# Designs tried in a protein design run: peptides against a protein of PDB entry 5T59. Part 63

Target 1, 112 residues: chain A of PDB entry 5T59
Amino acid sequence: TTPTMQSTSLLTEHLGYPPISLVDDIINAVNEIMYKCTNAMEKYLMQRNIIGKKDFSDEIKIGTAKLESLLENSVDKNFDKLELYVLRNILSIPSDLLEENRFRLLHHEKLV
Target 2, 90 residues: chain B of PDB entry 5T59
Amino acid sequence: EHIRFQRLVQVCNKALEESIRKLQSWEKIHECFPNYGQTREGIENLTVCQQQVIKLWSNLSRVEFDAIFHERSIEEKLNQLDDLINKARS

## One batch from the design tools (peptide; aimed at target 1 I27 D76 L84)

Design b2_p30_1 (made by RFdiffusion4)
Pose (drawn by RFdiffusion4):
Structure b2_p30_1 (pose): chain A 112 residues (1-112), chain B 90 residues (1-90), chain P 30 residues (1-30)
Amino acid sequence: as target 1 above (112 residues)
Amino acid sequence: as target 2 above (90 residues)
Amino acid sequence: EEELEELEEESEELKEEAEEKREELREELA
């Protein structure tokens, strides 16, 4: 189902937060991990940048950064589909409820 | 009957697995360090990275998302939503 | 040094484009 304002309004009330706030916490979280991993990998190699007698510091900076940017694309790509797949299929509304008052059951839930 | 939350777990895990796949390939890893990877110690060091980065990726994401799912009670809100639409259709 | 600067610039541009696409995607969903 395609998202609607009633679903956003109703789901915001049921959840106590807009449906997108959960998606923000996820995207924001995996990005922090992505950089935490790459930074951890660069330092592991920079203290191992000299093998034998040669210094590969230049190659490592380029390699670690060349990898980081590939995740920035792949993650932005795969988590946008998540941002979509969730708001359409998980935090979702059928027609049975907004055609004939979903308001009854949510109001009914908060009370009885 | 409780089906929507398990989906949320499936879609999160699905996004993560696809997000890291290019790092599971030794080839693309060596492409970023071609000269460094042509040394024995370099091969050993790069192996320690991709296997540890992947484990770190899996663990950090697993812990946070389980935490996020807790701070927002999403398993319950969705279970309440799943069993509620059923009561409505009935 | 030059290749690293180019990679930094491309990374900044990709971030900007990803932010714009997400703003537009959220507006369409709204």

Design b2_p30_1_s1 (made by RFdiffusion4, then SolubleMPNN; from b2_p30_1, 13 letters changed)
Fold by OpenDDE base, seed 4:
Structure b2_p30_1_s1 (fold): chain B 112 residues (1-112), chain C 90 residues (1-90), chain A 30 residues (1-30)
Amino acid sequence: as target 1 above (112 residues)
Amino acid sequence: as target 2 above (90 residues)
Amino acid sequence: MKELEKIQKEREKKKEEAKKKREERRKELA
């Protein structure tokens, strides 16, 4: 089920931040890591671009770009799934706790 | 009792593993460097590069995700959430 | 170095595009 506004509000209060912020951090991190990896790969190969008096610089650039694209697509796909799963199944409040009388539980715990 | 944080870690690891799978394929690597990979030195370089990038991926993700989880206090918060849910159902 | 800068700039653009795409999906999901 899709997170409700009520659950988001309650979780935001509980977490001290909106649930989506955690997902944003994760996705931002993996994207940063992704480009660091591809950059490192390109740099490594570009330092070894000449073999047998042949310059493979162009091929290296194209090849690394292709790999980057593949990785980007995979990251996008998998972390979109992750986002949905986290928001629906991890950072979620069961329906029984979304009743009016149950909202007090989260508030009560915060005040204690 | 506490399951949400464990699930978070699991799905993060799964996403990371699935994401890097293409780079783990030598075939895909070689396909991107068809001429370079026809040379002995090229193959060696690609092999090392592949291994290094995968390690870098793993190491960076571990460090960064742990930092995020710590900064967001997510383990504690998810445990508390589990406790609240369990308490409500009692 | 110029080439590296170009690549970095392109990556930043891709990051921003990805971010926008995520935001759009989130709006649709909500």
Scores: peptide ipSAE 0.288, ipTM 0.916, DockQ to the pose 0.197
OpenDDE base, seeds 1, 2, 3, 5: peptide ipSAE 0.288, 0.287, 0.225, 0.290; ipTM 0.915, 0.916, 0.905, 0.916; seed 5 fails the geometry check

Design b2_p30_1_s2 (made by RFdiffusion4, then SolubleMPNN; from b2_p30_1, 14 letters changed)
Fold by OpenDDE base, seed 2:
Structure b2_p30_1_s2 (fold): chain B 112 residues (1-112), chain C 90 residues (1-90), chain A 30 residues (1-30)
Amino acid sequence: as target 1 above (112 residues)
Amino acid sequence: as target 2 above (90 residues)
Amino acid sequence: SKELEEIEKKRKEQKEKNKEKREKLRKELS
C-alpha cells in the first residue's frame, strides 16, 4: 500500500533509477507542454488582436494568463493524484515480497 | 498477467484528459475573453484557438510520454515486475 | 496591468503551495 524504504531500494535496483524519477519526468513533461500550449494560444490570439479598429491585446494577455492558471491548477491536482497512484499501486512491491526470503528472488533473477 | 504498464498508461491518459477538460469548455474560454468574444471574428478566433490548443496538448503529451516510457524502459521493467510477483506467488 | 500582476502573484503563491504539498507527500511516502 504505502511505499517503504525497502521497496524503494528494490525498485531502484530493478528499474535502474528511483521510482520517483519516472514521475518527475512525467510531471516535468506535462508542465513543459502546458506552457507551450498557453504560449501558442497567446501568440495565435495576439496575431489577431485587432478587430474593428479595436485593440484587444490587454484582454488577450489577461485572458490567456487566466486560462494558464486554470490549466496549471488542474495539472497540479491531477498529476499529484497520478504520482500517488503510481507510487502506491504501479511501482510497488506486494507485502508478501517484502520479506527477507523473498528478496532473494529479485537478486537471483538479476544474476541469472 | 501483465497489468502494471497498462495501468500506467490508463492513469496518464486520465490525468491528461482531466487536466484539459476545463479548456474544452467553451463557457470557460469565453469568460476569459468577454469583450473579444462578443465579436464575430473573436468568436471564430477563439474557436480555432481552442481546437488547436487541445490538439497540441494531445499530440505533445503522446509524443513526450512515449519518449519517457521508452527511455525509462518502463514497459519492460513493469512486465518483469509482474512476472517476478507472479513467480513469487507460485 | 494591475489585474495581470495580481494573477501572476496568485499563480506564484499557488505554485509554492502546491510544491510544498507535493514535497510533504513525497516525504510521507519515503
Scores: peptide ipSAE 0.378, ipTM 0.924, DockQ to the pose 0.737
OpenDDE base, seeds 1, 3, 4, 5: peptide ipSAE 0.381, 0.376, 0.369, 0.375; ipTM 0.925, 0.924, 0.923, 0.924; seed 1 fails the geometry check

Design b2_p30_1_s3 (made by RFdiffusion4, then SolubleMPNN; from b2_p30_1, 14 letters changed)
Fold by OpenDDE base, seed 1:
Structure b2_p30_1_s3 (fold): chain B 112 residues (1-112), chain C 90 residues (1-90), chain A 30 residues (1-30)
Amino acid sequence: as target 1 above (112 residues)
Amino acid sequence: as target 2 above (90 residues)
Amino acid sequence: DKELKEIEEKMEEQKKKAKERREALRKELE
């Protein structure tokens, strides 16, 4: 099932917002969480940066940055897939409902 | 009967799980801190750090996603959508 | 608050980088 302008309009009316807005909220949230996590990790390790009179601050910063990049790439990949799935299979209207008579049904239910 | 919201929750959980997968690998963590991880204290710190960040990921995602779903009334709306579709097919 | 500000800045940078990718993905749905 592929999203159409018709389905988007109908779903927007039903939801009270465009379907894509939900996906945006989800993706924005996970990105925020991602950086909160990596920041917490860096701060934790930087408080423990000296071991045996050796300062590992530079290694910690570089290492945390690498993990951040790794997590970022994984988030992008998985939540791009999520976006496609949600818009195609969850926030979607079957083709049989995208007929003139079925449009009336959706509108009727909304107005009643 | 109602399937869409269940699927939404499932795919969200799956995406979250797959995203954090690399951080769940000790080997991957250690590779990022090759010298730090050669010390006893370093290993201990990395171990605790790994556990904490995974817990933080899980807790924050649960709270934030639940908030989004509530604010968007998505369970109710998806259930209604299922009902509309089922009605149309009956 | 300082840390939150830094996080927000990183988020904005990520959003900008991801925008083109996501837009291309959305066009695929058309």
Scores: peptide ipSAE 0.375, ipTM 0.928, DockQ to the pose 0.211
OpenDDE base, seeds 2, 3, 4, 5: peptide ipSAE 0.374, 0.364, 0.375, 0.373; ipTM 0.928, 0.927, 0.928, 0.928

Design b2_p30_1_s4 (made by RFdiffusion4, then SolubleMPNN; from b2_p30_1, 14 letters changed)
Fold by OpenDDE base, seed 4:
Structure b2_p30_1_s4 (fold): chain B 112 residues (1-112), chain C 90 residues (1-90), chain A 30 residues (1-30)
Amino acid sequence: as target 1 above (112 residues)
Amino acid sequence: as target 2 above (90 residues)
Amino acid sequence: SEELKKIEEERKKKLEENKKRREELRKELA
């Protein structure tokens, strides 16, 4: 089911915020977490960059960046799917509730 | 009866699990540190690092997502939505 | 510090691109 303007309005009224705001929070959070994870990884390894008198700092930086890129791509892919699913299937109003009489019920329930 | 919030949690968990899958691959980790991973100490460090990152990912996501869900009152709101739908179909 | 700043700038750029991409994705829902 594809979201409609009416559905969005009703859900916004019901939720107190637009449905996309929840998705934004989720995706923003995961992106922040992602960078925290990669930063932690880099920091951990950079504290252990010398092995056998050899400095692996450059390799660590490059390697961490590569892993970050991999994670970024995966996060984008999976959370794009999540966004579509949530907006289509979770934060959605079935067509039968969008009928005129059902529309009143939603408003009525809010006011009561 | 109430299904939407459960689905939300499920898809969030799925997205998180699928996202971190690349970091769960030792092969990919090692490929990023080819020379570092040729040393015993390097392998040990990478192993610990991998484990810690995965744990950090899991812990942070749990805390942050729970906070979001709470702040947005999403469980309650989705339950109410389910109830409205069920009522309309009754 | 300079290197860190560069990384932050790159991340900022990526996030902005991500936002644009997501906005386009949302348009497909409309």
Scores: peptide ipSAE 0.446, ipTM 0.933, DockQ to the pose 0.310
OpenDDE base, seeds 1, 2, 3, 5: peptide ipSAE 0.446, 0.436, 0.436, 0.440; ipTM 0.934, 0.933, 0.932, 0.933; seeds 1, 5 fail the geometry check

Design b2_p30_2 (made by RFdiffusion4)
Pose (drawn by RFdiffusion4):
Structure b2_p30_2 (pose): chain A 112 residues (1-112), chain B 90 residues (1-90), chain P 30 residues (1-30)
Amino acid sequence: as target 1 above (112 residues)
Amino acid sequence: as target 2 above (90 residues)
Amino acid sequence: EEEEEHEEKLEEHQEELKEKREERLEELLE
């Protein structure tokens, strides 16, 4: 289903937070991990940048950064689909409920 | 009957697996370090990275998301939502 | 210095993504 304002309004009430806030916590979380991994990888190699008698410090900076940017694209790509797949299929509303009052059951839930 | 939360787990895991796939390929890894990878020690060091970075990637995301799913009780909110739409359709 | 550069990149990337998510959310609700 396509998201609507009632679903955003109702799901915000049921969840206690807007549906997007969960998506924010995920995107924000994986990005932090992405950089934590690349930074950890660069330091592992920089203290191993000299093999034999040659110094590969330049190649490592370029390689670690050349990898980081490829994840920035792939992650942004794959988690936007998640942002979409979730708001359309998981935090989702059918027509059976907004055509004939979903408000009854949510109000009914909070009380009885 | 509780089907929506398992989906949330499936879609998160699905996004992560696709997010890291290019790093599972030794080729593209060596492309970023062509001269460094032509040394024995370089090959050994790069192997230690991709295998550890992947494990770190999998572990950090697994721990946080399980935590996020806890702080927002999403498994329950969705289970309440799944079994609630059924009561409505009935 | 390298840690600060990585923090700055993370902050700038999170701000840009936040803006993109706000825009996409507005488009979905249209």

Design b2_p30_2_s1 (made by RFdiffusion4, then SolubleMPNN; from b2_p30_2, 15 letters changed)
Fold by OpenDDE base, seed 3:
Structure b2_p30_2_s1 (fold): chain B 112 residues (1-112), chain C 90 residues (1-90), chain A 30 residues (1-30)
Amino acid sequence: as target 1 above (112 residues)
Amino acid sequence: as target 2 above (90 residues)
Amino acid sequence: ERDKEVEEKLKKLNEKRKKKREEKYKELLK
């Protein structure tokens, strides 16, 4: 189901933070990991930039940049899907619980 | 009974797997280093590099995502949400 | 030096994501 202001508020109360905050944590983490990986790749290859008498430093820099861009696009695409799925299907409240009577249940369970 | 946290883990793993898929392609790696990859040593270095990056991706994501889930107490919160929903429907 | 570059890249990504999210979910969250 589609998130609403009501569901967001209720979930925020339940979680102690807005649902989107979890998604942000996940995406921020993967972005950091992404650049750590590409940086490690560049460093590894740059330490091995000379083969024989040829210096491949320029090619390595260009190549790693291309791979970084490729990974950036893939991460963006896949985690956009993740965000949508999480907010719609995981961090969601069914309509029956959004009714007044069921809302009381949520508050009651929280306070007990 | 408890389904939401399991689904969260699943979709996270899926997103991670699909994101790294391009780097798992040797062809894609080699195409980025056309001259470097024509040398024996270059191929060896690229092979090791590819393997290390994939391992690093997997290890870092596992550690960081577990940390996030713990810090946000998301398993407990999602289980509670499942329980509340089930109770309301009973 | 490389850390600064990464930080800048992350900042740009976050800004782009924020803008994209605002456009994509403005109707969804109303």
Scores: peptide ipSAE 0.575, ipTM 0.947, DockQ to the pose 0.652
OpenDDE base, seeds 1, 2, 4, 5: peptide ipSAE 0.574, 0.569, 0.572, 0.571; ipTM 0.947, 0.947, 0.947, 0.947

Design b2_p30_2_s2 (made by RFdiffusion4, then SolubleMPNN; from b2_p30_2, 15 letters changed)
Fold by OpenDDE base, seed 5:
Structure b2_p30_2_s2 (fold): chain B 112 residues (1-112), chain C 90 residues (1-90), chain A 30 residues (1-30)
Amino acid sequence: as target 1 above (112 residues)
Amino acid sequence: as target 2 above (90 residues)
Amino acid sequence: KREEEVKKKLEELNKKRSEKRKKRYEELLS
């Protein structure tokens, strides 16, 4: 189900934070991990940049940058899908619970 | 009974797996280092590098995502949400 | 040095991306 103002409000109250905050944490984390990985790759290869008296530093830098871009594109695509899925299917409230009678149930549970 | 947290874990794992898939391709790795990869030592270095990056990706993601889930108490909250939904449908 | 610079850039990028996502989400809710 598509998120609504009502569902977002209810979920925010339930979670203690907006649903999008969880997604934000996840995506921020993976981005950090992504750059850590590419940085590690570059450092590893730069420590091994000389082979047969030939310096491959420039190629390593360019190559690592290309891989970073590739990974970045993949992360963006897949975690955009994740965001949509989480907000629609995981952090969602069925329509029947958005009715007045069911709304009271959610509110009542917090009061008890 | 409780399904939402399981789904969250699944979709996270899927996204992580799909994201790293490009780096799992030796061909793509080699293409980024065409001359470096023509040397024996270069190939060896790239091979080790590829393996280490994938491991790093997996380990860091596990640790960081678990931390997020804990900090957000998401398993508990999603279980509660499942319970509320089930109760409402009863 | 470089690590700190990367960290700073990442923080800025994440901030920008987060804002973009939040904006998109808010628009969806409207």
Scores: peptide ipSAE 0.489, ipTM 0.941, DockQ to the pose 0.648
OpenDDE base, seeds 1, 2, 3, 4: peptide ipSAE 0.480, 0.477, 0.451, 0.485; ipTM 0.940, 0.940, 0.938, 0.941; seed 1 fails the geometry check

Design b2_p30_2_s3 (made by RFdiffusion4, then SolubleMPNN; from b2_p30_2, 15 letters changed)
Fold by OpenDDE base, seed 3:
Structure b2_p30_2_s3 (fold): chain B 112 residues (1-112), chain C 90 residues (1-90), chain A 30 residues (1-30)
Amino acid sequence: as target 1 above (112 residues)
Amino acid sequence: as target 2 above (90 residues)
Amino acid sequence: SMDEEVKKKLEERNKERKEKREEKYKKLLA
């Protein structure tokens, strides 16, 4: 089910932060890792840009950029799916508990 | 009993694996460096580079995600959520 | 520097993601 305002509020209270914050942490991390990886790749190859009498610097820059784009697209696709799954299936409260006001257990347990 | 945190780890691992899959393809790597990859040294360099990038991806993701999970206390919180739900249904 | 370039890329990417998210959620709620 799609997250509701009620579930978000309850989960925020339980977690101490909004559910989306966790997702953002994850996605921010992978984006950083992604660019660190592509940067490392470019640096590694640029240190080895001359083979024989040929300088491949331009090709390396273009090639690395292409790979970065591929990775960016893959990250976007897969972590969009992750976001949806996490918010719907992991950081979620079953509808039956919300409908029957059983969500009070969350509040009650917090107070105890 | 406790299922949510396990699912979180699984979905994270899956997303990471699927994201890096294209870089695991030698063909894709080589296509980006058509002339460079025609040289012996170029092939060697690309091979090492590919391996290093994949390792870096794996290592950094493990460290960073574990840090996030710890900082957010997500395992504990998700376990508690599972327990609360189970208790309510009992 | 290269680090600065990465930082800029990250910032732009994060902005774009959040904007797209907002647009998506608006559509879902409509």
Scores: peptide ipSAE 0.531, ipTM 0.945, DockQ to the pose 0.524
OpenDDE base, seeds 1, 2, 4, 5: peptide ipSAE 0.525, 0.461, 0.178, 0.222; ipTM 0.944, 0.942, 0.896, 0.901

Design b2_p30_2_s4 (made by RFdiffusion4, then SolubleMPNN; from b2_p30_2, 13 letters changed)
Fold by OpenDDE base, seed 4:
Structure b2_p30_2_s4 (fold): chain B 112 residues (1-112), chain C 90 residues (1-90), chain A 30 residues (1-30)
Amino acid sequence: as target 1 above (112 residues)
Amino acid sequence: as target 2 above (90 residues)
Amino acid sequence: SMEEEREKKLKERLEKRKKKREERLKKLLS
């Protein structure tokens, strides 16, 4: 179910934060991790850039960039899907709870 | 009865696994370093690098996602949501 | 440095997502 203003408001009250904030935390984290990984990769290989008499620094930089690009695209794709799924299926309120008489349930539980 | 948090963990793991899939391919790694990977030392370095990156990805994601879930109290909140929904339907 | 470059990329990517998200939210909540 697609999020609505009502569901967002109710969930925000329930969670103490907007549902999207959780998704943002997740996405921010994975992107940070992504670049930590590629940075570590490049650093590791750049410390081992010379084999014999040949310097592979340029190839390492290019190769790491290619892998980073692949990872970036994959992260974007998969976590966009994740965002939609979480907001529609996890952080969602069924229609039966979006009725006027059901809104009180969430509010009541909070106040008690 | 409590299903939402489990689903959250599952979809997070799936997204993480799908995201790192390309780096798990030795062929993909090697093709990015065609000349470097033609040397014995290069192959060894790439092998270690690949393994370390995958481990780093896994470890960091576990730590960070757990921290997020904790800070957001999401398990508790999702369990409560499940309970509220079930209560409303009963 | 390599780290600085990736930090720049990170900020750029997150900013782009932020902008896109805001647009989607405006449409959703309008």
Scores: peptide ipSAE 0.626, ipTM 0.950, DockQ to the pose 0.647
OpenDDE base, seeds 1, 2, 3, 5: peptide ipSAE 0.623, 0.626, 0.625, 0.626; ipTM 0.950, 0.949, 0.950, 0.950

Design b2_p30_3 (made by RFdiffusion4)
Pose (drawn by RFdiffusion4):
Order: sequence, then structure tokens, then C-alpha cells
Structure b2_p30_3 (pose): chain A 112 residues (1-112), chain B 90 residues (1-90), chain P 30 residues (1-30)
Amino acid sequence: as target 1 above (112 residues)
Amino acid sequence: as target 2 above (90 residues)
Amino acid sequence: ELEEEKEERLEEHKEENEEKREERLEELLS
């Protein structure tokens, strides 16, 4: 289903937070991991940048950064689909409920 | 009957697996370090990275998301939502 | 210095993704 304002309004009430807030926590979380991994990888190699008698410090900086940017694209790509797949199929509303009052059951839930 | 939350786990894991796939390929890893990878020790060091980075990627994301799912009680809110739409359709 | 550069890139990337999510959310609700 396509998201609507009633679903955003109702799901915000059921969840206690807007449906997007969960998506924010995920995207924001994986980005932090992405950089935590690349930074950890660069330091592992920089203290191993000299093999034999040659110094590969330049190649490592370029390589670690050249990898980081490829994840920035792939992650942004794959988690936007998640942003979409979730708001359409998981935090989703059918027609059975907004055509004939979903308000009854949510109000009914919070009380009885 | 509780089906929506398992989906949330499936879609999260699906996004993560696709997010890291290019790093599971030794080729693309060596492409970023062509000269460094032509040394024995370089090959050994790069192997230690991609295998550990993948493990770190999997573990950090697994722990946080399980935590996020807890701080927002999403498993329950969705289980309440799944079994609630059924009561409505009935 | 390396840690600062990584932090700055992380902050800029969060800001750009927040803007993109706001725009996509507006498009979905329109």
C-alpha cells in the first residue's frame, strides 16, 4: 500500500513515534558502522604500510577512501529501498480500515 | 499469523547483505590496493581485513538493530498490528 | 586528524541523508 496521512497519523499514535523515526535510527546506525569499519581498516593497514623496504602509505589512503565511497553509494542505495519497502509493506494500512474507521480499533485498543 | 515483524528482520538483513557484497569479492578489494596486494604480506594483511571487517559489519549491525527493535518495541507494535487487522477483517 | 576527518564526513553524510529522507517522505505523502 502507498502511505497516507491517516496511516502516518494513526501509526504515529500506535507507535508513539512517526513511522520514519525507526527508519532514521536504522540509516543513522548503519552509517556509523560503515565509517567505524573503514577507519578501523585504514589504521590496521597504516601500521602495516611498510612491507620489506617500500612504503605504501599513499596507496592505502587512496584504497581505504576508494572503498569507503563505494559503500556510501551502496548503502545509501540499499537502505533507501528499505525506507520504501518498510513504509509501503510493513508500517502499512489496507483499505479495509481507513474506508470504515480504523479509529474504532485504535481507540478500542488504548482503553478496554 | 504474526508475519510483519519477521519481515522487518528479513528486510534489514537483506539490506545489509547487499550493502557489503562488493567487499566479499577479493577482486575488487585487490583493485583498490594493486601494488600493495602484489606482495605476500600485503595479501595476508588484506585477507585479515575483509574477513574481519565483514564480521565487524555483521556483528555491530546485529547488535544495534536488535537494540533499536527493543527501544521501540517494534516486534510488539507489529504483532499487535498483525493480529489487529485480522480481528478487523473478521 | 584521521578520526576528525572521518567524523566530519559522517556528519555531512547524515545531514545529506536526512534531507533526502525528508524529500522522499514528502513525495510519498503527496

Design b2_p30_3_s1 (made by RFdiffusion4, then SolubleMPNN; from b2_p30_3, 13 letters changed)
Fold by OpenDDE base, seed 5:
Structure b2_p30_3_s1 (fold): chain B 112 residues (1-112), chain C 90 residues (1-90), chain A 30 residues (1-30)
Amino acid sequence: as target 1 above (112 residues)
Amino acid sequence: as target 2 above (90 residues)
Amino acid sequence: SLEKEREEKLKKKQEELKKKREEKLKELLS
């Protein structure tokens, strides 16, 4: 089911925050983690950039950048899918509960 | 009976797993460091680096996502939502 | 410097995502 103004309002009341806020937290977190990971990778390798008489600093920088790009693309794709699924299938209210006699139940349970 | 939170955890884990999939490939790692990876020490460093980054990814995501779920009380809220839906359909 | 660059990327990305979501929300509530 596709989110509606009504469902968003009801869920916001229930959750104490808009449903999308949860998704925001998740996506913000994974993006932060992503760059922490790539940063750690680069730092680790840059501390080991010289092998024998060869300096691989440039290759390490380029290589880590490539991996970062791959990870960025994958994160974007998979968490876009996650966002849609969460909002449509998890943080959702069935249509039968969006009828007047049913959304009263949500309010009634909260107020009583 | 309570299914929504379980599904949330599942899809989060799936998204995390799929996102890190390419970094789990040694071939993908090695091809980014073609000359570095031709040295013994380079291979060793890349191997450790790959393992560490995957573990870091897993550990950080677990900690951060659990924190989010806790701060948002999402398990409780989703369970309540399940209960409300089930009650309405009964 | 590279670390700082990544921090900037993160900041920009999160800001852009926030902006996009706000726009979508406005459409939903309109």
Scores: peptide ipSAE 0.446, ipTM 0.934, DockQ to the pose 0.560
OpenDDE base, seeds 1, 2, 3, 4: peptide ipSAE 0.436, 0.438, 0.444, 0.445; ipTM 0.934, 0.934, 0.935, 0.935

Design b2_p30_3_s2 (made by RFdiffusion4, then SolubleMPNN; from b2_p30_3, 14 letters changed)
Fold by OpenDDE base, seed 5:
Structure b2_p30_3_s2 (fold): chain B 112 residues (1-112), chain C 90 residues (1-90), chain A 30 residues (1-30)
Amino acid sequence: as target 1 above (112 residues)
Amino acid sequence: as target 2 above (90 residues)
Amino acid sequence: SMEEERKKKLEELNKKRKKKREERLKELLS
């Protein structure tokens, strides 16, 4: 189901934080991991930049940058899909629970 | 009975797997280092580098995502949400 | 430094995501 102001409020109360905060944590984490990975790759290769008296430093820097861009695009695409899926299918409240009668159930359980 | 947390784990794993897929391609790696990869030693270095970065990706994501899930108590909260929904439908 | 550059990139990604999300959320909540 599509998120609404009502569902967001209810889920925020239930979770103790807005649903989007979880998504932000996940995406922020993967973005940091992404750059840690590419940085590690660059450093590893830069330590091995000379082969047969030829210095490949420039090629390594360009190549790792290309891979970083590739990974950035892939991460962006896949975790955007993740965001939508999580908000619509995981951190969601069925429409029947958003009705007046079912709304009381969530509050009742919270108060009891 | 409890399905939401399982789905969360699944979708996270899927996103991680699909994100790293292109780096798992040797062709993609090699074409970024056309001259470096023409040397025996360069190929060896790229091979090890590719393997290590994939492992690093997997290990870091596992540790960080588990930490997030724990800090947000998301398994418990999603289980509770499932229970509430099931109760309402009973 | 590499770390500083990474930080800048992260900030840019966050800004882009925020902008895109704001547009999407307006549609979802409307």
Scores: peptide ipSAE 0.543, ipTM 0.947, DockQ to the pose 0.674
OpenDDE base, seeds 1, 2, 3, 4: peptide ipSAE 0.543, 0.539, 0.544, 0.543; ipTM 0.946, 0.946, 0.947, 0.947; seed 3 fails the geometry check

